# Peptides against a protein of PDB entry 6A30: the designs that were tried, part 19

Target 1, 150 residues: chain A of PDB entry 6A30
Amino acid sequence: AQDADNVLQPIMDLLDSNLTLFAKICEKTVLKRVLKELWKLVMNTMERTIVLPPLTDQTMIGTLLRKHGKGLEKGRVKLPSHSDGTQMIFNAAKELGQLSKLKDHMVREEAKSLTPKQCAVVELALDTIKQYFHAGGVGLKKTFLEKSPD

## One batch from the design tools (peptide; aimed at target 1 Y132)

Design b2_p16_7_s1 (made by RFdiffusion4, then SolubleMPNN; from b2_p16_7, 8 letters changed)
Fold by OpenDDE base, seed 5:
Structure b2_p16_7_s1 (fold): chain B 150 residues (1-150), chain A 16 residues (1-16)
Amino acid sequence: as target 1 above (150 residues)
Amino acid sequence: SEIEKLFQELKKKLLE
């Protein structure tokens, strides 16, 4: 449980910050599209965090999460006016696009076989993330989450 | 929000 928490905590912090904001400002259809992109990002981040050696990736993920998190540390998100909401969505989409580009530049190191302990952590993490993205039926459909190739 | 509540519940389960 502690190992799973250590792996998931940075991802959960990112998701909490972004999804709380998006749930407030996005229409349902737009929110679903954002959630799909975040799902892909989370799956890729988990793959890197669990499969790649802990030292180099924690620093890069920590740096990526800190760079994205430092943008969130600025002041009380005043409920943006309709114009401000659109700009925030655009900025968030731009950030997600940059993360997608980073994926393309990161050479897939050969998937090392996971140890049984790592597999158990991944299974727990996947279940937790699926529940989070489903959000009691407000988020993504279970069928999408289960059939995702990611 | 419902999402925030779910997030807190999931966080609690991870810490158990």
Scores: peptide ipSAE 0.017, ipTM 0.500, DockQ to the pose 0.057
OpenDDE base, seeds 1, 2, 3, 4: peptide ipSAE 0.016, 0.017, 0.016, 0.017; ipTM 0.503, 0.516, 0.502, 0.504; seed 2 fails the geometry check

Design b2_p16_7_s2 (made by RFdiffusion4, then SolubleMPNN; from b2_p16_7, 9 letters changed)
Fold by OpenDDE base, seed 3:
Structure b2_p16_7_s2 (fold): chain B 150 residues (1-150), chain A 16 residues (1-16)
Amino acid sequence: as target 1 above (150 residues)
Amino acid sequence: SELEELFKKLKQQLLS
């Protein structure tokens, strides 16, 4: 339990740093979209890395990013012109897209069912992450977070 | 990514 907490803290610190950066760079509408994609990424990464064996399905995150990346271009979101901020968003989106390729590097571990103790730790971690993304109401809506597959 | 590496470490800790 303590070891799990020790590893969870660096994850939360990383998320805090990234979200703080995004909040400074992005307009509110763009930020909300970025947060939604980041939430999906975190949930999918957690599910695939911790709960599920590395399924080779490159298609789902890649398709989500491709489908939604096309939506960002068509949305009249005045992305601030070729400012350093747009390039950073593009780079962040590109990095998120590259996470789909990291699936190939995940060690094929046998699908082992989590023990009750491990399930409890994962549930606690999920609750913590949900609370973080909700950010006291200024982040993602609770309804959106609850609809995410646990 | 760094995030994925952290989750891998978390998994390792959960299984230890």
Scores: peptide ipSAE 0.114, ipTM 0.744, DockQ to the pose 0.054
OpenDDE base, seeds 1, 2, 4, 5: peptide ipSAE 0.070, 0.074, 0.083, 0.109; ipTM 0.694, 0.704, 0.709, 0.735; seeds 1, 2 fail the geometry check

Design b2_p16_7_s3 (made by RFdiffusion4, then SolubleMPNN; from b2_p16_7, 7 letters changed)
Fold by OpenDDE base, seed 5:
Order: sequence, then C-alpha cells, then structure tokens
Structure b2_p16_7_s3 (fold): chain B 150 residues (1-150), chain A 16 residues (1-16)
Amino acid sequence: as target 1 above (150 residues)
Amino acid sequence: KEIEELVQKLKEQLLS
C-alpha cells in the first residue's frame, strides 16, 4: 500500500491541480477528452515507472510533475479568459508532452523483470488509478479503462 | 454542474 501510494502521489498531485483547473475552463465534452489523454499519460508513465528502477525515476517524475503543477497555481488568481484557458491547456499539454520526452531518455535501460512484490504494488496502483478515473461512473467508462494498455 | 460533480468525485477518490 505505502509503496503504491508513493508511486501514485506525484501523479495524484498533478491530477488534482490540473483537474480543478480543467473543470473551470472546459465544457463536459472537452473535459472527457482531457481525461482520456490524462489516462493515457498516466498509463504510459506507470508502465515506464514499473519497468525502470523506481527511485531515480520517481524523483524525476515527481520533480517534473511538481514543477508543472506549481506553474499552474501561479495563474490561479485571475480567472483565465477562454483564450487564456486554451493557452493553459496547451501549456499543460506541452508540459505533459515533455514528460513523454523524459520517457525517451528512460527507454535506454533494459526492461528488468518485476519481482512479485513489485507486480503486487503495480496491480494495486493500477486498480487505484482505474477507480480514480472511473469516479463512481461519472468519469471514464470501465470498458475504456480495462482496454487501455496496463 | 456535471463537471463539478465529476471533479468532486475524482477528488474524493484521490483523497481516499
């Protein structure tokens, strides 16, 4: 449990900050699309965090996620105009895209086989994330979450 | 309202 929480916490912090912003600036349809993209990002990040040595990557991901989360908070005082909201989404997407580039630097390490303990942590983390994104049925559909690459 | 409900439920699950 604690290990899963440690893996999820940086992602959760990012999601909480960004979803609050997106809820204010996006209509429902746009928000659902954003959630789908966030889901893909989270799954891709999880896949890599699991395959790569957990400690160095967690600090890098956490630092990147925190750096990006703090950038969004400074803009919080002025209700962004629709144009500002679009720019914030674009910046968030760009920043999330940079997380995907960190992805490319991490690919160079050979995929180590997960220990049974690591697998259990991953499964717990995945279940938690799936529940989070499902949000009691108002979020992403279970069928979409289950079909996503674990 | 639906967006607010979604965000609230997401937050509740995140904090659980």
Scores: peptide ipSAE 0.061, ipTM 0.625, DockQ to the pose 0.074
OpenDDE base, seeds 1, 2, 3, 4: peptide ipSAE 0.036, 0.027, 0.030, 0.029; ipTM 0.557, 0.548, 0.574, 0.542

Design b2_p16_7_s4 (made by RFdiffusion4, then SolubleMPNN; from b2_p16_7, 9 letters changed)
Fold by OpenDDE base, seed 1:
Structure b2_p16_7_s4 (fold): chain B 150 residues (1-150), chain A 16 residues (1-16)
Amino acid sequence: as target 1 above (150 residues)
Amino acid sequence: SEIEELFEKLKQELLS
């Protein structure tokens, strides 16, 4: 449980900050599309974070992700004018793009078989992320989350 | 259309 939390917390902090903004400004259908893309990104990032680095590298990734997440002060996102909203989305997209860059720096080491402990962490992490993206029924459908090949 | 444009920008950033 604690190992899963350590891996997920930086990702969740970033997602919470950005998705709160997207939920306010996006129509429901657009939001679902955004969530689907984020789901794929998170799955790919999580897989790499758990599978590729030994536990020591996870702390470095977590630190890097936390440093980028702290810049989103909980300021009252006044939905500014159309122009300001666009800039906020662009900034949020840029922050999310840092997760994709992290993906590229993770050298595909040979797919080492997951240890039983790593498998348990992945399963717990997946359940947590699925619950998050489902968002009590207003997010992605459970069937999509369960059948996703990612 | 504006939201779609923003979504495409987001996709580009996520895929970069």
Scores: peptide ipSAE 0.021, ipTM 0.600, DockQ to the pose 0.177
OpenDDE base, seeds 2, 3, 4, 5: peptide ipSAE 0.020, 0.021, 0.021, 0.021; ipTM 0.567, 0.531, 0.579, 0.582

Design b2_p16_8 (made by RFdiffusion4)
Pose (drawn by RFdiffusion4):
Structure b2_p16_8 (pose): chain A 105 residues (1-54, 100-150), chain P 16 residues (1-16)
Amino acid sequence: AQDADNVLQPIMDLLDSNLTLFAKICEKTVLKRVLKELWKLVMNTMERTIVLPPSKLKDHMVREEAKSLTPKQCAVVELALDTIKQYFHAGGVGLKKTFLEKSPD
Amino acid sequence: ELEEQLAVQELVLELH
C-alpha cells in the first residue's frame, strides 16, 4: 500500500490542485468532459510507458517474451490502478463508477 | 481525440 502511494504521488501532485480548481468553476457537463478526457489521457500514457509490449527469430520476426513483473510489483500496479479509478470517481463528483469500469481505455 | 487530450494536458500544466 505504501509503495502504491509512492507510485501515484507524482501524478496526484499534478492533478490535485487542478481537479480541485475545476469542479469549483466548471458546469457539471464541462467538468465531466474534462475528467473523461484526462482519464483517457492517463490510462493511455500508462499503457504506453510502464507496460509497453515486448525481433527476427529464425526467419520471420516474432514478438519477444514479456519480462514478468515480480509478485510485489504486480500487486503494487493493481492497487495503484484501482486507486486512480477511485480518485477519478471522487466519491460522486467525478466520473461514475459504471463509466470507469466499462472504459475501453 | 488526441488534439482534445493535448489541449486538456496544456490547460492542466498551465494551471499547475

Design b2_p16_8_s1 (made by RFdiffusion4, then SolubleMPNN; from b2_p16_8, 10 letters changed; failed a check: too like the target's own chain)
Amino acid sequence: EEEKLKKVLELILKNS

Design b2_p16_8_s2 (made by RFdiffusion4, then SolubleMPNN; from b2_p16_8, 9 letters changed)
Fold by OpenDDE base, seed 1:
Structure b2_p16_8_s2 (fold): chain B 150 residues (1-150), chain A 16 residues (1-16)
Amino acid sequence: as target 1 above (150 residues)
Amino acid sequence: EEERLQEVLELILKLS
């Protein structure tokens, strides 16, 4: 459990920031579509990131993600003007793009088979992410999250 | 709304 939380925390911090922005600027239907694409991106990134490095290398990932996340001072999210909204989306997307770069770095490492312990951590992590994307029923439907290939 | 979604999705895809 604690290992899964430590692994997820940097990703969740990034997602929280981005999803908070998207929830403010997107209509409910648009938000759901965005969440579906983010879900796919997160799943693909996790598959590539978790399968390749041992849990010890995740501390470096967490440090890299935290170094970029510290710049998001909880500045008063002024309701972005139309032009400001696009720039904010671009900045948020740029932060998400750092996850893809991390993925590319991890793909260069030899794919190690997950140990049973690592599998259990991944399963717990997936459940946590599913709960997060469901967001108490205002996010993605459970049926969508459950049918997503694990 | 659809145009805005497309813009967001394109940005996500470009950075993925």
Scores: peptide ipSAE 0.016, ipTM 0.498, DockQ to the pose 0.107
OpenDDE base, seeds 2, 3, 4, 5: peptide ipSAE 0.015, 0.016, 0.016, 0.016; ipTM 0.501, 0.522, 0.485, 0.511

Design b2_p16_8_s3 (made by RFdiffusion4, then SolubleMPNN; from b2_p16_8, 10 letters changed)
Fold by OpenDDE base, seed 3:
Structure b2_p16_8_s3 (fold): chain B 150 residues (1-150), chain A 16 residues (1-16)
Amino acid sequence: as target 1 above (150 residues)
Amino acid sequence: DKERLEEVLKLILELN
């Protein structure tokens, strides 16, 4: 449990920050699409974070997190002007694009079989993330989370 | 963290 929490904490912090931003900028229909893409991204990132040696991915995710995390000052986030929202979406899309490139780079590494310990961590992490994205029914549908090919 | 996400998602739903 503690190992799963340690792996998930950085991802959850990222998700919380991004979801808060998307919540403010996106309409409900757009937000649902963003959530689906984030789900795919999280699944892919988690698989890699657990399967790959923790050092390289933490630095990349941590570097991406550190570059973008500094901008959320606790202040009364004035509704970003439509221009600011567009720029933030552009930045978020750019980040997603960089993560997709990371995907392409890592797919080249041989599908190493997960150790039993890694499998247990993945299973626990998956359950936690599914619960997170479902968010008591306000997030993604359970059926989507269970049937996702990711 | 789960509670915080639920709060964020509730806020999102309330804003829309």
Scores: peptide ipSAE 0.018, ipTM 0.534, DockQ to the pose 0.057
OpenDDE base, seeds 1, 2, 4, 5: peptide ipSAE 0.018, 0.017, 0.018, 0.017; ipTM 0.527, 0.542, 0.535, 0.532; seeds 1, 2, 4, 5 fail the geometry check

Design b2_p16_8_s4 (made by RFdiffusion4, then SolubleMPNN; from b2_p16_8, 10 letters changed)
Fold by OpenDDE base, seed 3:
Parts: C-alpha cells; structure tokens; sequence
Structure b2_p16_8_s4 (fold): chain B 150 residues (1-150), chain A 16 residues (1-16)
C-alpha cells in the first residue's frame, strides 16, 4: 500500500494541477481527448517508474557520479586547459553511450520478470488510476480503460 | 486523498 501511494502521489499532484486548468480552457469534446492523452502519458510514466528500477535517470547518474566521485580527492581544481575540457566532454559522451546500452539491457531483462510484490503494486496502482479516470462515469469509459493497449 | 481527487475530477467534468 505505502509503495503504491509513493508511486501515485507525484502523478496525482501533476494531474490535480493540470486538470483544473484544462477544465477552464477546453470544451467538453476537447477535454475528453485531453483525458485520453493524459491516460496514455500516465500509463507510460507508471511503466517507466515501476518496471524500470527505482534508478530514475537521476539516481543512475547520481550513482555513476558517486562511484567516480570517490576518486576526486580535494585536490586544487587547476582550471583544466581548453584541451582537458574537450576530453571530459568526450569521456562523458562515451559514458552516456554505455549508459544507454545498459538501460536497453535492463529494460529488456526486467520487462520479463516483475517480482510478485511488484506485480501486486502495479495492479493496485492501475485499479486506483482506472477509478480516477472513470470518475463515476463522467470521465473515460471503462471499456477504453480496460482495453487500452497502454 | 484518492477519493478527494476523484471528487474533484467528477466536479470538473460535470461543470463542462
């Protein structure tokens, strides 16, 4: 329960902030279309947040930077010469390329085997979001929410 | 919190 709430809270905050604005500026037909696009966005965001390890791009970058940062002793930051800056950019680009490959491998491996606990969290989160978007029948149709390929 | 957001969404959609 708490894990599902932690995943949902940022999404719910985003939806609450945006839906009030959309309701004021959109006609009913346009609003229904916006809700369909928001549904797709929420599904894609949940897939990335739950199926991708909690290593958000920031946490992976932070862990990679922290592993490399243990070697940076408090040595006097000599302003690297213009040549050193170009080499650092090249090394950073090479590391980003390796991260992209690692991300593709992790996405392929983890997409195949959510733990039973992760599956239960996803199911609970999906049910909650479906109820939210249905909004007692005035929102999206149940048939759309259940049969969406997202 | 979930119930509150559902009620807000319902009210928004009913007003349009």
Amino acid sequence: as target 1 above (150 residues)
Amino acid sequence: EKERLEEVLKKILELN
Scores: peptide ipSAE 0.067, ipTM 0.622, DockQ to the pose 0.049
OpenDDE base, seeds 1, 2, 4, 5: peptide ipSAE 0.061, 0.054, 0.057, 0.049; ipTM 0.610, 0.610, 0.606, 0.603

## One batch from the design tools (peptide; aimed at target 1 T20)

Design b2_p17_1 (made by RFdiffusion4)
Pose (drawn by RFdiffusion4):
Structure b2_p17_1 (pose): chain A 105 residues (1-54, 100-150), chain P 17 residues (1-17)
Amino acid sequence: AQDADNVLQPIMDLLDSNLTLFAKICEKTVLKRVLKELWKLVMNTMERTIVLPPSKLKDHMVREEAKSLTPKQCAVVELALDTIKQYFHAGGVGLKKTFLEKSPD
Amino acid sequence: TTKAEERIEKLKEEMEE
């Protein structure tokens, strides 16, 4: 849990002062649109940074084996991810839980 | 995730205001 906090700390420091500034000055729809968009952005950047997928093999170029995360690493990632979701739900001001769960991103 | 939960609570309160 402490490790998951440390992982999310950089992105929370960035969004905190912001998300906060918004909903204060945005209409509901405007806020929702921004959060939906920032959501897609975070999920996409995570997909393309911490978990980029894995060369000529014999003759025909095959994808390499993925280097598995350690058990502790897997757990930290799962929890940190679940935490960002709750962060964007924001207990009922951010995105709805139903939207986040079915988010294709 | 105590720090993250605290921030989520504070964020919820500030967004509701």

Design b2_p17_1_s1 (made by RFdiffusion4, then SolubleMPNN; from b2_p17_1, 11 letters changed)
Fold by OpenDDE base, seed 5:
Structure b2_p17_1_s1 (fold): chain B 150 residues (1-150), chain A 17 residues (1-17)
Amino acid sequence: as target 1 above (150 residues)
Amino acid sequence: TPVSQARIKELTKKMKE
């Protein structure tokens, strides 16, 4: 469980910041579309970071996500004044563009074998991420999460 | 895990707003 937390922490930190922003500026249907793209990105990143290289650097997933997510200004999303709202939307759009580029640059390499312990950690991490994106039923549908490539 | 559950609760709250 602690190992799973270590793997998830960098991802969750990034997701928390992004989703906080998106939840404030996006209508529900738009937000769902954004979540679907984030889900795909997370799954692809996990495949590359966990399956391809050995689970030696648990922060690698977070680093990969952050490297392309740097456009999220750490600024506490103040309730947008009209001018602030436009800038927030622009920043969010820029960040989404960077995430899309990250997805496109995901090079498929040969998967490495995982130890039973590593497999257990990955399974727990995946379950946690699915629950996170499902968000008690208000996020992505379970059927979508289960049918998506992982 | 406790950390994961806390984050899930936070996200759930945000998605309901």
Scores: peptide ipSAE 0.085, ipTM 0.699, DockQ to the pose 0.673
OpenDDE base, seeds 1, 2, 3, 4: peptide ipSAE 0.082, 0.082, 0.080, 0.084; ipTM 0.701, 0.696, 0.688, 0.697; seed 1 fails the geometry check

Design b2_p17_1_s2 (made by RFdiffusion4, then SolubleMPNN; from b2_p17_1, 9 letters changed)
Fold by OpenDDE base, seed 3:
Structure b2_p17_1_s2 (fold): chain B 150 residues (1-150), chain A 17 residues (1-17)
Amino acid sequence: as target 1 above (150 residues)
Amino acid sequence: TPKTQKRIEELTKKMKE
């Protein structure tokens, strides 16, 4: 549906640009970790945007980074760039603030309840993003994608 | 989607390195 496309295009464009960059600069093991963290961030951002519309992008990003950011620190993965993996995720998270457009399209009212139409759009969006991160099996595992990022 | 296909190609290449 046109409504789903309007929601998906900005998100997919952002993900495409960022992951293209990360694929170029990251070693494969680092890239896998980045994919996992980005998936968690996207899912949590979408959930919070829908459930808690009043939250600002900065507040959401800050909360997500505090909750999940510790996961990248365990591997002293020297990223070839002067930025550590945490900084890369922070930068990606900051750019993912554009997911606020999802709020504008899907949540016009601060209501926690979505209309049936909005639910259908969310489901389609989630399925599309899940397939994108799975990438025919070369990306994230289905078992990982089916788990709650919390 | 075209973007998914692009991602498959990029990740496939990366995993072979």
Scores: peptide ipSAE 0.472, ipTM 0.914, DockQ to the pose 0.293
OpenDDE base, seeds 1, 2, 4, 5: peptide ipSAE 0.447, 0.066, 0.069, 0.069; ipTM 0.907, 0.660, 0.664, 0.667; seed 2 fails the geometry check

Design b2_p17_1_s3 (made by RFdiffusion4, then SolubleMPNN; from b2_p17_1, 7 letters changed)
Fold by OpenDDE base, seed 3:
Structure b2_p17_1_s3 (fold): chain B 150 residues (1-150), chain A 17 residues (1-17)
Amino acid sequence: as target 1 above (150 residues)
Amino acid sequence: TPKSQARIEKLTKEMKE
């Protein structure tokens, strides 16, 4: 449990700050869309940090934004301006670049495999993050979280 | 953990308002 807390602490601190801000400034429908994009970004960042070779923060964020940013444009999200929502996600992605600090907490193995202990820690961490994004039912749907890439 | 639960509750309240 303590190991999972140590791994989650940097991510949760970042998410708490960003999601608090977004909850205040976004309409509910917009907020749901933002949460979906943040969820994808967090999951992909964790996957790359744990399994894939190290990437620079800028390269990783840029690649993620290019892959997932197209999904935001297709949603008729009534933002004050499409530019504002995109900029907010871009800013959030930049902040999530600080997840590179997670690399210091998660030992990467060359064989792209985790020890049983590491797997248990990651599973616990993922469950906690899913619960956080579900937010007692007002956040993302459980079905969405379960079907998303882990 | 208790800390994680507190964070979830805080976010839940903020999103319901």
Scores: peptide ipSAE 0.217, ipTM 0.785, DockQ to the pose 0.615
OpenDDE base, seeds 1, 2, 4, 5: peptide ipSAE 0.210, 0.215, 0.208, 0.199; ipTM 0.783, 0.783, 0.781, 0.778

Design b2_p17_1_s4 (made by RFdiffusion4, then SolubleMPNN; from b2_p17_1, 8 letters changed)
Fold by OpenDDE base, seed 2:
Structure b2_p17_1_s4 (fold): chain B 150 residues (1-150), chain A 17 residues (1-17)
Amino acid sequence: as target 1 above (150 residues)
Amino acid sequence: TPESERRIKKLTEEMKK
């Protein structure tokens, strides 16, 4: 549905930019670790966004991810052509750490029940994100994604 | 959606490099 696309767009824009960069600079095992941490962060952010409905689903997810994305843009990892791979990993880890700080600023309010339409949108969004992180089998394993709290 | 599929394909290709 168009609603699901609208909800996913801010998340996917952030993920596309970051994961494309990580795919270029990280070894496969490191990339998998980054994917796992990002997956946890995305799931936790979505859970909180669903539980904290003061803003529209799109606005909250987008705003939360954008606020941290702007912190990432200022840290435009100019991959210095000469920076040690260790420094690149450190920068990536620092960026992930900044995303986790957003979690601490969200006050958990009482969970409001979603309408059937909202539930359907969330389910579709979750399935799409799972497929994205699975990346045709080169990303995270399906078993790992399914065991994550949805 | 077509947009999500395109994004998945793009990421998959980048991860295969």
Scores: peptide ipSAE 0.287, ipTM 0.834, DockQ to the pose 0.637
OpenDDE base, seeds 1, 3, 4, 5: peptide ipSAE 0.272, 0.277, 0.274, 0.262; ipTM 0.826, 0.829, 0.827, 0.819

Design b2_p17_2 (made by RFdiffusion4)
Pose (drawn by RFdiffusion4):
Structure b2_p17_2 (pose): chain A 105 residues (1-54, 100-150), chain P 17 residues (1-17)
Amino acid sequence: AQDADNVLQPIMDLLDSNLTLFAKICEKTVLKRVLKELWKLVMNTMERTIVLPPSKLKDHMVREEAKSLTPKQCAVVELALDTIKQYFHAGGVGLKKTFLEKSPD
Amino acid sequence: MEEEIEEAVMKMAEVLF
């Protein structure tokens, strides 16, 4: 848990002062649109940074084997990810739980 | 904002690994 907090700390320091500033000054729809968009952005950047997918093999170029995360690493990633979701739900001001769960991103 | 998020996520990667 402590490790997951440390992982999320950088992105939370960025969004905190913000998300906070918004909903204060945005209509519901405007806030929802921004959060839906920031959500897509975070999920996409994570997909393309911490988990980029894995060369010529014999003759025909094959994808390499993925280097597995350690068990502790897998757990930290799952928890940190589940935490960002709750962070965007925001207990009922952010995105609905039903939207986040079915989010294709 | 996009670039800032990308930088923050790179920092997450450093912390994770």

Design b2_p17_2_s1 (made by RFdiffusion4, then SolubleMPNN; from b2_p17_2, 7 letters changed)
Fold by OpenDDE base, seed 3:
Structure b2_p17_2_s1 (fold): chain B 150 residues (1-150), chain A 17 residues (1-17)
Amino acid sequence: as target 1 above (150 residues)
Amino acid sequence: MRKQIEEAVLKSKEILF
């Protein structure tokens, strides 16, 4: 429930604000054109929000990569004793291993089919959005909403 | 038209919450 609400809330806020505004300003013919463009935008937003990893995660990866890239300042590491050098190599290998696992996890999440939970959220969201855009018959036709390639 | 959109919005919120 909570995860579905977190995904749907931004979309619903966008719909509420825009459709209320357009219903006040636009004639019926203009409104239908606007609704078709909003439909495409909503479908693309849902895909990006539910299917694609959140932009916050990409920003975190970019920040992590930028933090690790700054750590290669050429500190004149005095050659520590044989034991300290081995520990540094081990720590560096462990960090690289964690970055590899993170990359593999992100690539794997990007290539994974939607989880059953995500599928259920998408199905519920689609039905709600279709009803919203139909607006009791004054919005988009049901046949358009069902056959849309978006 | 406006009223029907407002009613559809309200119903959509009732389904989500």
Scores: peptide ipSAE 0.015, ipTM 0.388, DockQ to the pose 0.063
OpenDDE base, seeds 1, 2, 4, 5: peptide ipSAE 0.011, 0.008, 0.012, 0.000; ipTM 0.388, 0.371, 0.364, 0.359

Design b2_p17_2_s2 (made by RFdiffusion4, then SolubleMPNN; from b2_p17_2, 5 letters changed)
Fold by OpenDDE base, seed 5:
Formats: structure tokens, C-alpha cells, sequence
Structure b2_p17_2_s2 (fold): chain B 150 residues (1-150), chain A 17 residues (1-17)
């Protein structure tokens, strides 16, 4: 419970501030559309960030590289100025191969299946978000929240 | 909105992991 509340707090603080404003300004039909788009956005962002983190965020690459990069000494690979197009292709292929290994390593570290505890926290968090978007029946319908493909 | 939600979810991830 407390762990799920802590995980939700940043999202809830944002949603409370904005949804209170939208509830005051928007007509019921407009508000319902806004809530649907916010729901999709929250779900898609949670999925991408928690379940399927994109490897493309340079910040994650930078943090992982900073954790593992303590061992690669500054081998100043003097790129020999060999103008041979073959060497450029080989270096590009080597860099691509290193990027592939980095991607595989990052995928392997990030694809650590959520621990059973983390799964339980995420499930409880999702239920709380569903209840919040339902808002006692004035928000989104439960059937929409349950059947959302998002 | 989108960026703020992405930031809020990122903060939530930092608490979870």
C-alpha cells in the first residue's frame, strides 16, 4: 500500500491540479474527451517507462554506461588517418556492433522482469489510477477503463 | 501536459526501481 502511494504521488499531484482546473472550465462532454486522452497518455507513458523502457533515452544510456564504463581505460584509439574507405566501413561496423551489444545489454538489464513486489505495487497503482479516473462515477466509465486497449 | 506526465511517471519509476 504505502509503496504504491509513493509511486503514485507524483502522478496524482499532477492530475489533481490539472483535472480540478479542467472540471471548472470544461463542459461535461469536453471533460470526458480530455479524461480519455489523459488516460491514454498516462497508460502509454507508464507502459513505455515501467514495462518497456525505450533504450533510446540518452539519459538511461548515460547512466548504464556510467555504471559499466568504470572499467574501460582511456585507450586513446588514435584513429589512424588511413584514408582507406575499407577502414571507415570496418570502424562503422564495429561501432554499430558495439551499439548492438550495448542495446542487448541495456535490453537485458532493463528487461529484468518486474519483481513480484514491483508487480503488486504496479497493479495496486493501476487500480488507484482507475478509481481516480472513475471519480465516483462522474469521470470515465469503469467499462472504458477495464476494456481500454491502452 | 505530455512532458509533465512523462516527468511524473519517470519520478514514479525512480521510486519503484
Amino acid sequence: as target 1 above (150 residues)
Amino acid sequence: MKEEIEEAVLKSKEILF
Scores: peptide ipSAE 0.025, ipTM 0.574, DockQ to the pose 0.861
OpenDDE base, seeds 1, 2, 3, 4: peptide ipSAE 0.014, 0.023, 0.009, 0.010; ipTM 0.370, 0.484, 0.391, 0.404

Design b2_p17_2_s3 (made by RFdiffusion4, then SolubleMPNN; from b2_p17_2, 7 letters changed)
Fold by OpenDDE base, seed 2:
Structure b2_p17_2_s3 (fold): chain B 150 residues (1-150), chain A 17 residues (1-17)
Amino acid sequence: as target 1 above (150 residues)
Amino acid sequence: MKEEIEKAVLESKKVLF
C-alpha cells in the first residue's frame, strides 16, 4: 500500500489539477480525447517510474512531479473569458509535455523483470488509476481501460 | 463531469490512504 501511494501521489496530484481544469473548459468529446492521451502518458510514466528506478529513487520522481504540479497555484480562477480557455489548455499541455520529457531522461534500461513487490505495486496502482480515469462513467469506458495495450 | 471526476479522485485517494 504505502509504496503504491508514493508512486501514485505525484501522478494523482498532477492529474487532479489538470483534469479539474479540463473538465471545466473542455466539451465532453474533447475531454475524452484528452483523457485517452493522458491515460497513455500515465501508463508510460508509471511503467518507467516503477520499472526503471529502484524503489529508492521514486522520491526523486515524486519531487520532480511535485515541482511541476505546484506551478498551478490555486489562484482564484476568475472564470476566464472564452479566450483564456485555449491558453489554459496550452499551459496544461505544456505541463503534460514535461512528463513526456521525463520519458526521454529515463533511458530504457533493460526491461528488468518487475520484482514480485513491484508487480503488486503496479497492480494496485493500475486499479486506482483505472477507477480514476473511469470517473464514475463520465471518463473513459472500463472496456477501453481493460483492453488498452498501454 | 467535474463533480464526478472530483468524486473519482476522492475515491481513488481513499484507496491510497
Scores: peptide ipSAE 0.024, ipTM 0.451, DockQ to the pose 0.072
OpenDDE base, seeds 1, 3, 4, 5: peptide ipSAE 0.022, 0.014, 0.020, 0.024; ipTM 0.461, 0.420, 0.455, 0.461

Design b2_p17_2_s4 (made by RFdiffusion4, then SolubleMPNN; from b2_p17_2, 8 letters changed)
Fold by OpenDDE base, seed 5:
Structure b2_p17_2_s4 (fold): chain B 150 residues (1-150), chain A 17 residues (1-17)
Amino acid sequence: as target 1 above (150 residues)
Amino acid sequence: MKEEIEKAVLESKKILF
């Protein structure tokens, strides 16, 4: 419960402020269009907030990248002999290979299935948001909310 | 419509809390 509330609170605050305004200003047909676009926005925001790994992983990756960058000691600038070009290409290829592995690791972490707890939070959040957008029948149709590809 | 949205918002909050 509390975890779902913490996720929903920012969304609900945004919705409360905007929907109250739109309900005053918009005709029924315009309001319905606005609600559909807000629904998409909310679904996309939930997906990013709950399904995407917290930005903490980017800080870990940033910290890992920062730790590996400190190891190149001030090796004396000897004039580039022709052998240095091959070593530079090899180092660049190695760095590109590490970036590829990092990208693969990021993609693999992004593909982490939601934990059962996260699934329960998402389900509760979705039900609450669907109810909110349905607004006792004056908002979006239940069939739209259930069949939305979002 | 506004009053119904406000009621729905209030009801949704009651389910959360």
Scores: peptide ipSAE 0.023, ipTM 0.446, DockQ to the pose 0.059
OpenDDE base, seeds 1, 2, 3, 4: peptide ipSAE 0.020, 0.019, 0.013, 0.023; ipTM 0.429, 0.408, 0.411, 0.451

